# Peptides against a protein of PDB entry 5VVV, part 50

Target 1, 276 residues: chain A of PDB entry 5VVV
Amino acid sequence: FLCGVVEGFYGRPWVMEQRKELFRRLQKWELNTYLYAPKDDYKHRMFWREMYSVEEAEQLMTLISAAREYEIEFIYAISPGLDITFSNPKEVSTLKRKLDQVSQFGCRSFALLFDDIDHNMCAADKEVFSSFAHAQVSITNEIYQYLGEPETFLFCPTEYCGTFCYPNVSQSPYLRTVGEKLLPGIEVLWTGPKVVSKEIPVESIEEVSKIIKRAPVIWDNIHANDYDQKRLFLGPYKGRSTELIPRLKGVLTNPNCEFEANYVAIHTLATWYKSN
Target 2, 276 residues: chain A of PDB entry 5VVV as posed
Amino acid sequence: FLCGVVEGFYGRPWVMEQRKELFRRLQKWELNTYLYAPKDDYKHRMFWREMYSVEEAEQLMTLISAAREYEIEFIYAISPGLDITFSNPKEVSTLKRKLDQVSQFGCRSFALLFDNIDHNMCAADKEVFSSFAHAQVSITNEIYQYLGEPETFLFCPTEYCGTFCYPNVSQSPYLRTVGEKLLPGIEVLWTGPKVVSKEIPVESIEEVSKIIKRAPVIWDNIHANDYDQKRLFLGPYKGRSTELIPRLKGVLTNPNCEFEANYVAIHTLATWYKSN

## One batch from the design tools (peptide; aimed at target 1 L82 D116 F164)

Design b2_p22_6_s2 (made by RFdiffusion4, then SolubleMPNN; from b2_p22_6, 9 letters changed)
Fold by OpenDDE base, seed 1:
Structure b2_p22_6_s2 (fold): chain B 276 residues (1-276), chain A 22 residues (1-22)
Amino acid sequence: as target 1 above (276 residues)
Amino acid sequence: SIEEKYKKSKEFYKEVALKDLE
């Protein structure tokens, strides 16, 4: 069971010292996972093709080593979906080389994210792939296999919540393709019925699990404030029955952008997790 | 541009997330 934090917000990323402090807190609270997915890391999303500099590499190596020291699984995410051409072998090779670099930093767990992107494929991709889901699954499977089938590999679908599913969760051709064609060793991220789910009913998890043919990992935006930084979410982790725990592969909270605001959010997630 | 695509993505997310709080 993956339980911890995803740094998955829009806005100023946490500094390395904050991330190290996070790892210390995660260990103390018996949480086990950190997903590196800061939207404003240029080399994560906008400029995903760009290799890390020597200085950036040293920082990431140090960060990954710190995660290991605190027994936190460091998952490196990349979000190529803004402008990748899935059918272009050069794009696939570029993605492979980028993840090879991160592997050299000591990273062993990875995520491919296709959140918050247009559903339209380019003309070249339409000639090769039957759907957007087929294109995403193809590259994800290829990367997963290329990396030697790491024990933890995550996929974030474009339809990552109930409200994004067309026509709905149980009948989504996109999620059906993901479920049927995504290799079984790849985990699927899900935010619940909504992007910001006040509640995640057990029935909603059973529904999505059926179509994706696996238990999802919750990317939980309950404490996310990147959509309105005039708000701070200081309340406890709530609206998630502990009955979800045996039905999930994990929960990663995407909390407030303000690192210092997240004590209650993360601590109460830990309490929730241990209550099962 | 890639920056425009990023901005569009961000604004879309923000709009949906704000509506989810209602």
Scores: peptide ipSAE 0.749, ipTM 0.971, DockQ to the pose 0.923
OpenDDE base, seeds 2, 3, 4, 5: peptide ipSAE 0.743, 0.742, 0.749, 0.743; ipTM 0.971, 0.970, 0.971, 0.970

Design b2_p22_6_s3 (made by RFdiffusion4, then SolubleMPNN; from b2_p22_6, 9 letters changed)
Fold by OpenDDE base, seed 1:
Structure b2_p22_6_s3 (fold): chain B 276 residues (1-276), chain A 22 residues (1-22)
Amino acid sequence: as target 1 above (276 residues)
Amino acid sequence: SIEEKYEKSKEKYKKIALEDLE
């Protein structure tokens, strides 16, 4: 069971010292996972093709080493979906080389994210793939296999919540394709019925699990404030029955952008997790 | 541009997330 934090917000990323402090807290609270997915890291999303500099490499190596020191699984995410051409072998090879670099930093767990992108393909991709889901699954499977089938590999669908599913969760052709074609060793991220789910009913998890043919990992936006930095979410982790735990592969909270505001959010997630 | 795509996606996300709180 993956339980911890995803740094997955829009806005200024946490500094390295904050991330190290996070790892200390995660270990202390018996949580086990950190997903590196800061949207404002240019080399994560907008400029995903660009290799890390020597200085950036040293920082990431140090961060990954710190995660290991605190027994936290460091998952590196990349979000190529804004402008990748799925059918272009040069794009695939560029993605492989980027992940090879991160593997050299000592990273062993990875995520490929297709959140917050347009649900369309270019003409070249339409000639090769029958749907957007087929294109995404194809590259995800190829990357997963290329990396030697790492123990932890995550996929974030473009339809990552109930409200994004057309026509609905149980009948989504996109999610059906993901469920049927995504290799079984790849985990699927899900935010619940909504992008910001006040509640995640057990029945909603059973519904999505059926179509994706696996238990999801919750990317939980309950404490996310990147959409309105005038708000701080200081309340406890709530609206998630402990009955979800045996029905999930994990829960990763995407908390407030302000690192210092997240004590209650993360601590109460830990309490929730340990209560089962 | 890629920056314009990023900003457009970000603003769309923000709008939806705010609506989810209502």
Scores: peptide ipSAE 0.766, ipTM 0.973, DockQ to the pose 0.919
OpenDDE base, seeds 2, 3, 4, 5: peptide ipSAE 0.763, 0.758, 0.766, 0.762; ipTM 0.973, 0.971, 0.973, 0.972

Design b2_p22_6_s4 (made by RFdiffusion4, then SolubleMPNN; from b2_p22_6, 12 letters changed)
Fold by OpenDDE base, seed 1:
Structure b2_p22_6_s4 (fold): chain B 276 residues (1-276), chain A 22 residues (1-22)
Amino acid sequence: as target 1 above (276 residues)
Amino acid sequence: SIEKKYEESRERYRKIALEDLK
């Protein structure tokens, strides 16, 4: 069971010292996972093709080493979906090289994210793939296999919540393709019925699990404030029955952008997790 | 531009997330 934090918000990423402090807290609270997915990291999303500099590499190596020190699984995410051409082998090779670099930093867990992107494929991709889901699954499977099928590999679908599913969760051709064609060793991220789900009913998890043919990992935006930084979400982790735990592969909270505001959010997640 | 695509995606997300709170 993956339980911890995803740094997955829009806005200023946390600094390395904050991330190290996070690892200390995660260990102390018996959480086990950190997903590196800061959207404002240029080399994570907008400029995903760009290799890390020597200085950036040193920082990431240090960060990954720190995670290991605190027994936190460090998952490196990349979000190529804004402008990747799935059918272009050069794009695939570029993605492979980028992840090779991160592997050299000591990273062993990875995520490929296709959240918050246009649903339209380019003309070249339309000639090769039957659907957007087919394109995404193809590259994800290839990367997963290329990396030697790491123990933890996450996929974030473009339809990552109930409200994004067309026509609905159980009948989504996109999610059906993901469920049927995504390799079984790859985990699927899900935010619940909504992008920001006040509640995640057990039935909703059963529904999505059926179509994706696996238990999802919750990317939980309950405490996310990147959409309105005039708000701080300081309340407890709630609206998730502990009955969800055996029905999930994990829960990663995407909390407030302000690192200092997340004590209650993360601590109460830990309490929730340990209460089962 | 890629920056424009990023900003547009961010704005779409923001609008949806705000609606989810209603």
Scores: peptide ipSAE 0.766, ipTM 0.973, DockQ to the pose 0.918
OpenDDE base, seeds 2, 3, 4, 5: peptide ipSAE 0.759, 0.753, 0.764, 0.760; ipTM 0.972, 0.972, 0.973, 0.972

Design b2_p22_7 (made by RFdiffusion4)
Pose (drawn by RFdiffusion4):
Structure b2_p22_7 (pose): chain A 276 residues (1-276), chain P 22 residues (1-22)
Amino acid sequence: as target 2 above (276 residues)
Amino acid sequence: SEEELLEKHEKAKEHYIKAARE
């Protein structure tokens, strides 16, 4: 069961030294996972096709090392959603070559994120693929095979919270396609009824497990401050029923951008991780 | 090409900020 932090916000990402202290903290409080997905570390999203330079690679390896040294599972995320051409094989290949490079840093766990992308396709893609959801699942599956079908592997859908489902959660062509076609070994990230959920009703998640055909992984935006300059969140982890742990694969908290402000955000996530 | 990609990125960010504030 996956529990911990996702560094998944817009803005100045954390540095290696801050992530070491993060791992030591996750262990002192018995959490198991860190998802690396900062939106503005350019090679994660904006230049996803580009390989890490020599010194960048030294950094990532030293990072994946301290993750094992503290036994925090390290999941690497990549976001091709902005401009990838799903049908073109050269494009599919560059994704593998990039995911290969990181596999050789010590990485066993991977994620493909597709949040916040223009919902339609290029002229070339609309031929080979029936719908937008078809294209993503095809690549997500093909990639899931290539890496030797890894232990943990996440998929973040374009429709990743209740508000974002067209027309509703239950009869959505995009969501319908995912639950049926996406492989049973691939996890699905979900964010609550809204992007920043005030509360996560047990009925809403049970409802979601309907169409996804899985217990989804929560990408929790409760303490995220990347969207309002004036705002910071030092409150407790709240509005999440303890009765959820049995129904979910996990909860990764996407916290404040200021690293040291995240003490309460992670500790309260940790106490609640106990009690179920 | 890089300017078009940057515009797509900023658009996605603005969309997120708008949705988060709701």

Design b2_p22_7_s1 (made by RFdiffusion4, then SolubleMPNN; from b2_p22_7, 9 letters changed)
Fold by OpenDDE base, seed 2:
Structure b2_p22_7_s1 (fold): chain B 276 residues (1-276), chain A 22 residues (1-22)
Amino acid sequence: as target 1 above (276 residues)
Amino acid sequence: KLEELLKKYEESKERYFKAALE
């Protein structure tokens, strides 16, 4: 069971010292996972093709080593979906080289994210792939196999919550393709009924699990505030029954941008996890 | 090309922000 934090917000990423402090807190609270997915890391999303510099490499190596010291699984995410051409072998090779570099930093767990992108493929991809889901699954499976089938590999679908599913969760052709074609060793991220889900009912997890043919990892935006910088979410982790725990592969909270605001959010997630 | 990429990033961000407020 993966339980911890995803740094997955828009806005200024946390500094290295904040991330190290996070790992110390996660260990203390008996949480086990950190997903590196900051939207405003230029080399994570907008410039995903760009290799890390020598200085950036040293920082990431130090960060990954710190995660290991605190027994926190460090998952490196990349979001190539803004401008990747899935059918172009050069794009696939570029993605492989980028993840090879991160593997050299000592990273062993990875994620491919296709959140918040347009559903339309370019003309070249339409000639090769039957749908956007087929294109995403193809590259994800290839990368997973290229990396030697790491123990933890995550996929974030474009339809990552109920309101993004067409026509709905149980009838989505996109999620059906993901469920049928994504290799069984790859985990699927899910956010619940909405982008910010006040509640995640057990029945809603049973519904999505059926179509994706596996228990999801929750990317939980309950404490996310990147969409409204005038608000801080200081309340406890709530609206999730502990009956979800045996039906999930994990829960990763995407909390407030302000690192100092997240004590209650993360501590109460840990209490929730240990209460089952 | 850079301008197009920046536009796609902003559209992506706005898509999320709009949906987060629903």
Scores: peptide ipSAE 0.728, ipTM 0.969, DockQ to the pose 0.912
OpenDDE base, seeds 1, 3, 4, 5: peptide ipSAE 0.728, 0.717, 0.721, 0.723; ipTM 0.969, 0.967, 0.968, 0.968

Design b2_p22_7_s2 (made by RFdiffusion4, then SolubleMPNN; from b2_p22_7, 9 letters changed)
Fold by OpenDDE base, seed 2:
Structure b2_p22_7_s2 (fold): chain B 276 residues (1-276), chain A 22 residues (1-22)
Amino acid sequence: as target 1 above (276 residues)
Amino acid sequence: SLEELLKKYLESKERYFKAALE
């Protein structure tokens, strides 16, 4: 069971010292996972093709080593979906080289994220793939196999919550393709009924699990505040029954942008997890 | 182009922000 934090917000990423402090707190609270997915880290999303510099490499190696020291699984995410051409072998090779570099930093867990992107494929991709889901699954499976089928590999679908599913969760052709064609060793991220879900009912997890043919990992935006700089979410992790735990592969909270505001959010997630 | 990439990034952010407020 993956339980911890995803740094997955828009806005200024956390600094290395904050991330190291996070690992210390996660270990103390008996949580086990950190997903590196900061939207405004340039080489994660907008400039995903760019290799890390020598200086950036040193920082990431140090960060990954710190995660290991605190027994936190460090998952490196990349979000190529803004401008990747799925059918172009040069794009696939570029993605492979980027993840090879991160593997050299000592990273062993990875994620491919296709959240918040346009559903339309370019003309070249339409000639090769039957749908957007087929294109995403194809590259995800290839990368997963290329990396030697790592123990932890995550996929974030474009339809990552109930309100993004067409026509709905149980009848989505996109999610059906993901469920049927994504390799079984790849985990699927899910956010619940909404982008910010006040509640995640057990029945809603059973519904999505059926179509994706696996228990999801929750990317939980309950404490996310990147969409409203005037708000801080200081309340406890709530609106999730502990009956969800045996029905999930994990829960990763995407909390407030302000690192210092997240004590209650993360601590109460830990209490929730240990209460089952 | 950088302009096109920036546009796609901003549209992505706006899509999320709008949905997060619903």
Scores: peptide ipSAE 0.721, ipTM 0.969, DockQ to the pose 0.911
OpenDDE base, seeds 1, 3, 4, 5: peptide ipSAE 0.718, 0.706, 0.710, 0.712; ipTM 0.968, 0.966, 0.967, 0.967

Design b2_p22_7_s3 (made by RFdiffusion4, then SolubleMPNN; from b2_p22_7, 11 letters changed)
Fold by OpenDDE base, seed 2:
Structure b2_p22_7_s3 (fold): chain B 276 residues (1-276), chain A 22 residues (1-22)
Amino acid sequence: as target 1 above (276 residues)
Amino acid sequence: KLKELLEKYEKSKKAYFEAALK
């Protein structure tokens, strides 16, 4: 069971010292996972093709080593979906080289994210793939196999919550393709009924699990404030029954952008997890 | 090309922000 934090917000990423402090807190609270997915890390999303500099490499190596020191699984995410051409073998090779570099930093767990992108394929991709889901699954499976089938590999769908599913969760052709064609060793991220879900009912997890053919990892935006930085979400982790735990592969909270505001959010997630 | 990428990023970010408020 993956339980911890995803740094998955828009806005200023956390500094390395904040991330190291996070690992210390996660260990203390018996949580086990950190997903590196900051939207405004340039080489994560907008400039995903760009290799890390020597200085950036040293920082990431140090960060990954710190996660290991605190027994936290460090999952490196990349979000190529803004402008990747899925059918172009040069793009696939570029993605492989980027993940090879991160693997050299000592990273062993990875995520490929297709959240917050347009559903339209370019003309070249339409000639090769039957749908956007087929294109995403193809590259995800290829990357997963190229990396030697790592123990933890996550996929974030473009339809990552109920309100983004067309026509709905149980009838989505996109999620059906993901469920049927994504390799079984790849985990699927899910956010619940909405982008910010006040509640995640057990029935909603059973519904999505059926179509994706696996228990999801929750990317939980309950404490996310990137969409309204005038607000801080200081309340407890709630609106999730502990009956979800046996029906999930994990829960990763995407909390407030302000690192210092997240004590209650993360601590109460840990209490929730240990209460099963 | 950079302008187009920035436009895609901002469009996607805006769509997420609007959806998060619903």
Scores: peptide ipSAE 0.727, ipTM 0.969, DockQ to the pose 0.908
OpenDDE base, seeds 1, 3, 4, 5: peptide ipSAE 0.720, 0.705, 0.716, 0.716; ipTM 0.968, 0.965, 0.967, 0.967

Design b2_p22_7_s4 (made by RFdiffusion4, then SolubleMPNN; from b2_p22_7, 11 letters changed)
Fold by OpenDDE base, seed 2:
Structure b2_p22_7_s4 (fold): chain B 276 residues (1-276), chain A 22 residues (1-22)
Amino acid sequence: as target 1 above (276 residues)
Amino acid sequence: ELEELLKKYEESKKRYFEAALE
């Protein structure tokens, strides 16, 4: 069971010292996972093709080593979906080289994210792939196999919550393709009924699990505030029954941008996890 | 190319922000 934090917000990423402090807190609270997915780290999303500099490499190696010291699984995410051409072998090779570099930093767990992108493929991809889901699954499976089938590999679908599913969760052709074609060793991220889900009912997890043919990892935006910088979410982790725990592969909270605001959010997630 | 990439990024962010407020 993966339980911890995803740094997955828009806005200024956390600094390295904040991330190290996070790992110390996660260990203290018996949480086990950090997902590196900061939207405004330019080499994660906008410039995903760009290799890390020598200085950036040293920082990431130090960060990954710190995660290991605190027994926190460090998952490196990349979001190539803004401008990747899935059918172009050069794009696939560029993605492989980027993840090879991160593997050299000592990273062993990875994620491919296709959140918040347009559903339309370019003309070249339409000639090769039957749908956007087929294109995403193809590259994800290839990268997973290229990396030697790491123990933890995550996929974030474009339809990552109930309101993004067409026509709905149980009838989505996109999620059906993901469920049927994504290799069984790859985990699927899910956010619940909405982008910000006040509640995640057990029945809603049973519904999505059926179509994706596996228990999801929750990317939980309950404490996310990147969409409204005038608000801080200081309340406890709530609206999730402990009956979800045996039906999930994990829960990763995407909390407030302000690192110092997240004590209650993360501590109460840990209490929730240990209460089952 | 940079201008188009920036546009795609801003559209992506907007899509998320609008849906987060629903």
Scores: peptide ipSAE 0.714, ipTM 0.967, DockQ to the pose 0.892
OpenDDE base, seeds 1, 3, 4, 5: peptide ipSAE 0.712, 0.701, 0.703, 0.705; ipTM 0.966, 0.964, 0.964, 0.965

Design b2_p22_8 (made by RFdiffusion4)
Pose (drawn by RFdiffusion4):
Structure b2_p22_8 (pose): chain A 276 residues (1-276), chain P 22 residues (1-22)
Amino acid sequence: as target 2 above (276 residues)
Amino acid sequence: SELEEKHEAAKEFYKKKAREDV
């Protein structure tokens, strides 16, 4: 069961030294996972086709090392959603070459994120693929095979919370396609009824497990502050029923951008991780 | 660039929706 932090916000990402202290903290409090997905680390999203330079690689390896040294599982995320051409094979290949490079840093766990992308396709894609959801699942699956079908592997759908489902959660062509076609070994990230969920009703998640055909992984935005300059969140982890642990694969908290402000955010996530 | 515009649009979309949620 996956529990911990996703560094998944817009803005100045954390540095290696902050992530080491993060791993030591996750261990002192018995959490198991860190998802690397900072939106503005350019090679994660903006320039996803680009390989890490020599010194960048030294940094990532030293990072994946301290993750094992503290036994925190490290999941690497990549976001091709902005401009990838799903049908073109050179594009599919560059993604593998990039995912290969990181595999050789010590990385076993991977994620493909597709949040916040323009919902339609290029002229070339609309031929080979029936719908937008078809294209993502095809590449997510093809990639899932190539890496030797890894232990943990996540998929973040374009429709990733209740508000964002067209027309509703239950009869959505995008969501229908995912639960049926996406492989049983691939996890699905979900964010609650809203992007920043005040509460996560047990009925809402049971409802979601209907169409996704899985217990989804929660990308929790409760303490995220990247959307309001004046705002910071030092409150407890709340509005999440303890009865949820049995029904979910995991909860990864997407916290405040200011690293040291995240003590309460992670500790309260940790105490609640106990109690179920 | 066109790619930068897409990135910024996605970022501003997110911020708008996050602010509406609180």

Design b2_p22_8_s1 (made by RFdiffusion4, then SolubleMPNN; from b2_p22_8, 11 letters changed)
Fold by OpenDDE base, seed 2:
Structure b2_p22_8_s1 (fold): chain B 276 residues (1-276), chain A 22 residues (1-22)
Amino acid sequence: as target 1 above (276 residues)
Amino acid sequence: SELEEKYEKSKKAYFEAALKDL
């Protein structure tokens, strides 16, 4: 069971010292996972093709080593979906080289994220792939196999919550393709009924699990505040029954951008997880 | 750039969706 934090917000990423402090807190609270997915890391999303510099490499190696010191699984995410051409073998090879570099830093767990992108494929991809889901699954399976089928590999769908599913969760052709074609060793991220889910009912997890043919990992936006810089979410982790735990592969909270605001959010997630 | 426009468009769409869910 993956339980911890995703740094998955828009806005200024946490500094390396904040991330190290996070790992110390996660260990202390018996949480086990950190997903590196800061949307404003240029080399994560906008410039996903760009290799890390020597200085950036040293920082990431130090960060990954710190995660290991605190027994925290460091998952490196990349979000190529803004401008990748899925049918172009040069794009696939560029993605492979980027993940090879991160593997050299000592990273062993990875994620491909297709959240917050347009559903339209380019003309070249439409000639090769029958749907957007087929294109995403194809590259995800290829990368997963290229990396030697790592123990933890995550996929974030473009339809990552109930409100983004067309026509709905149980009838989505996109999620059906993901469930049928994504390799079984790849985990699927899910946010619940909404982008910001006040509640995640057990029945909603049973519904999505049926179509994706696996238990999801929750990307939980309950404490996310990147969408409103005037709000801080200081309340407890709530609206999730502990009956979800045996029906999930994990829960990763995407909390407030302000690192110091997240004590209650993360501590109460840990209490929730240990209450099962 | 076209890439920056795509990024800002996607960010805005997420923000609008998140705010609607509150």
Scores: peptide ipSAE 0.710, ipTM 0.965, DockQ to the pose 0.883
OpenDDE base, seeds 1, 3, 4, 5: peptide ipSAE 0.692, 0.682, 0.691, 0.687; ipTM 0.960, 0.959, 0.960, 0.960

Design b2_p22_8_s2 (made by RFdiffusion4, then SolubleMPNN; from b2_p22_8, 9 letters changed)
Fold by OpenDDE base, seed 2:
Structure b2_p22_8_s2 (fold): chain B 276 residues (1-276), chain A 22 residues (1-22)
Amino acid sequence: as target 1 above (276 residues)
Amino acid sequence: SALEEKYQASKERYKKAALADL
């Protein structure tokens, strides 16, 4: 069971010292996972093709080493979906080289994210792939296999919550394709009924699990404030029954941008997890 | 740039959805 934090917000990423302090807290609270997905890391999302510099590589190696020191699984995410051409072998090879670099930093766990992108494929991809889901699954499976089928590999769908599913979760052709074609060793990220789910009912997890043919990992935006930085979510992790735990592969909270605001959010997630 | 416009459109799509969920 993956339980911890996703640094998955829009806005200023946490500094390396904050991330190390996070790992210390995660270990202390018996949480086990950190997903590196800061949207304003240009080399994660906008410039996903760009290799890390020597200095950035040293920082990431140090960060991954610190995660290991605290027994935290470091998952490196990349979000190529803004401008990738899925049908272009050069794009696939560029993605491979980027993940090879991160593998050299000692990373063993990875995520491929297709959140918040346009559903329209380019003309070249439309000639090769039957749908946007087929394109995403194709590259995700290829990358997963290329990396030697790592123990932890995550996929974030473009339809990552109930409100983004067309026409709905159980009838989504996109999620059906993901469920049917995504390799079984790849985990699927899910955010619940909404982008900001006040509650995640058990029935909603059973519904999505049926179509994706696996238990999801929750990307939980309950404490996310990147959409309105005038708000701070200082309340406990709530609106998730512990009956979800046996029906999930994990929970990763995407908390407030302000690192210091997240003590209650993360601590109460840990309490929730240990109450099963 | 067209890439920056896609990034901003992505962010605004998320932000609009998240705000509608509150």
Scores: peptide ipSAE 0.739, ipTM 0.970, DockQ to the pose 0.909
OpenDDE base, seeds 1, 3, 4, 5: peptide ipSAE 0.738, 0.715, 0.737, 0.710; ipTM 0.971, 0.963, 0.970, 0.962

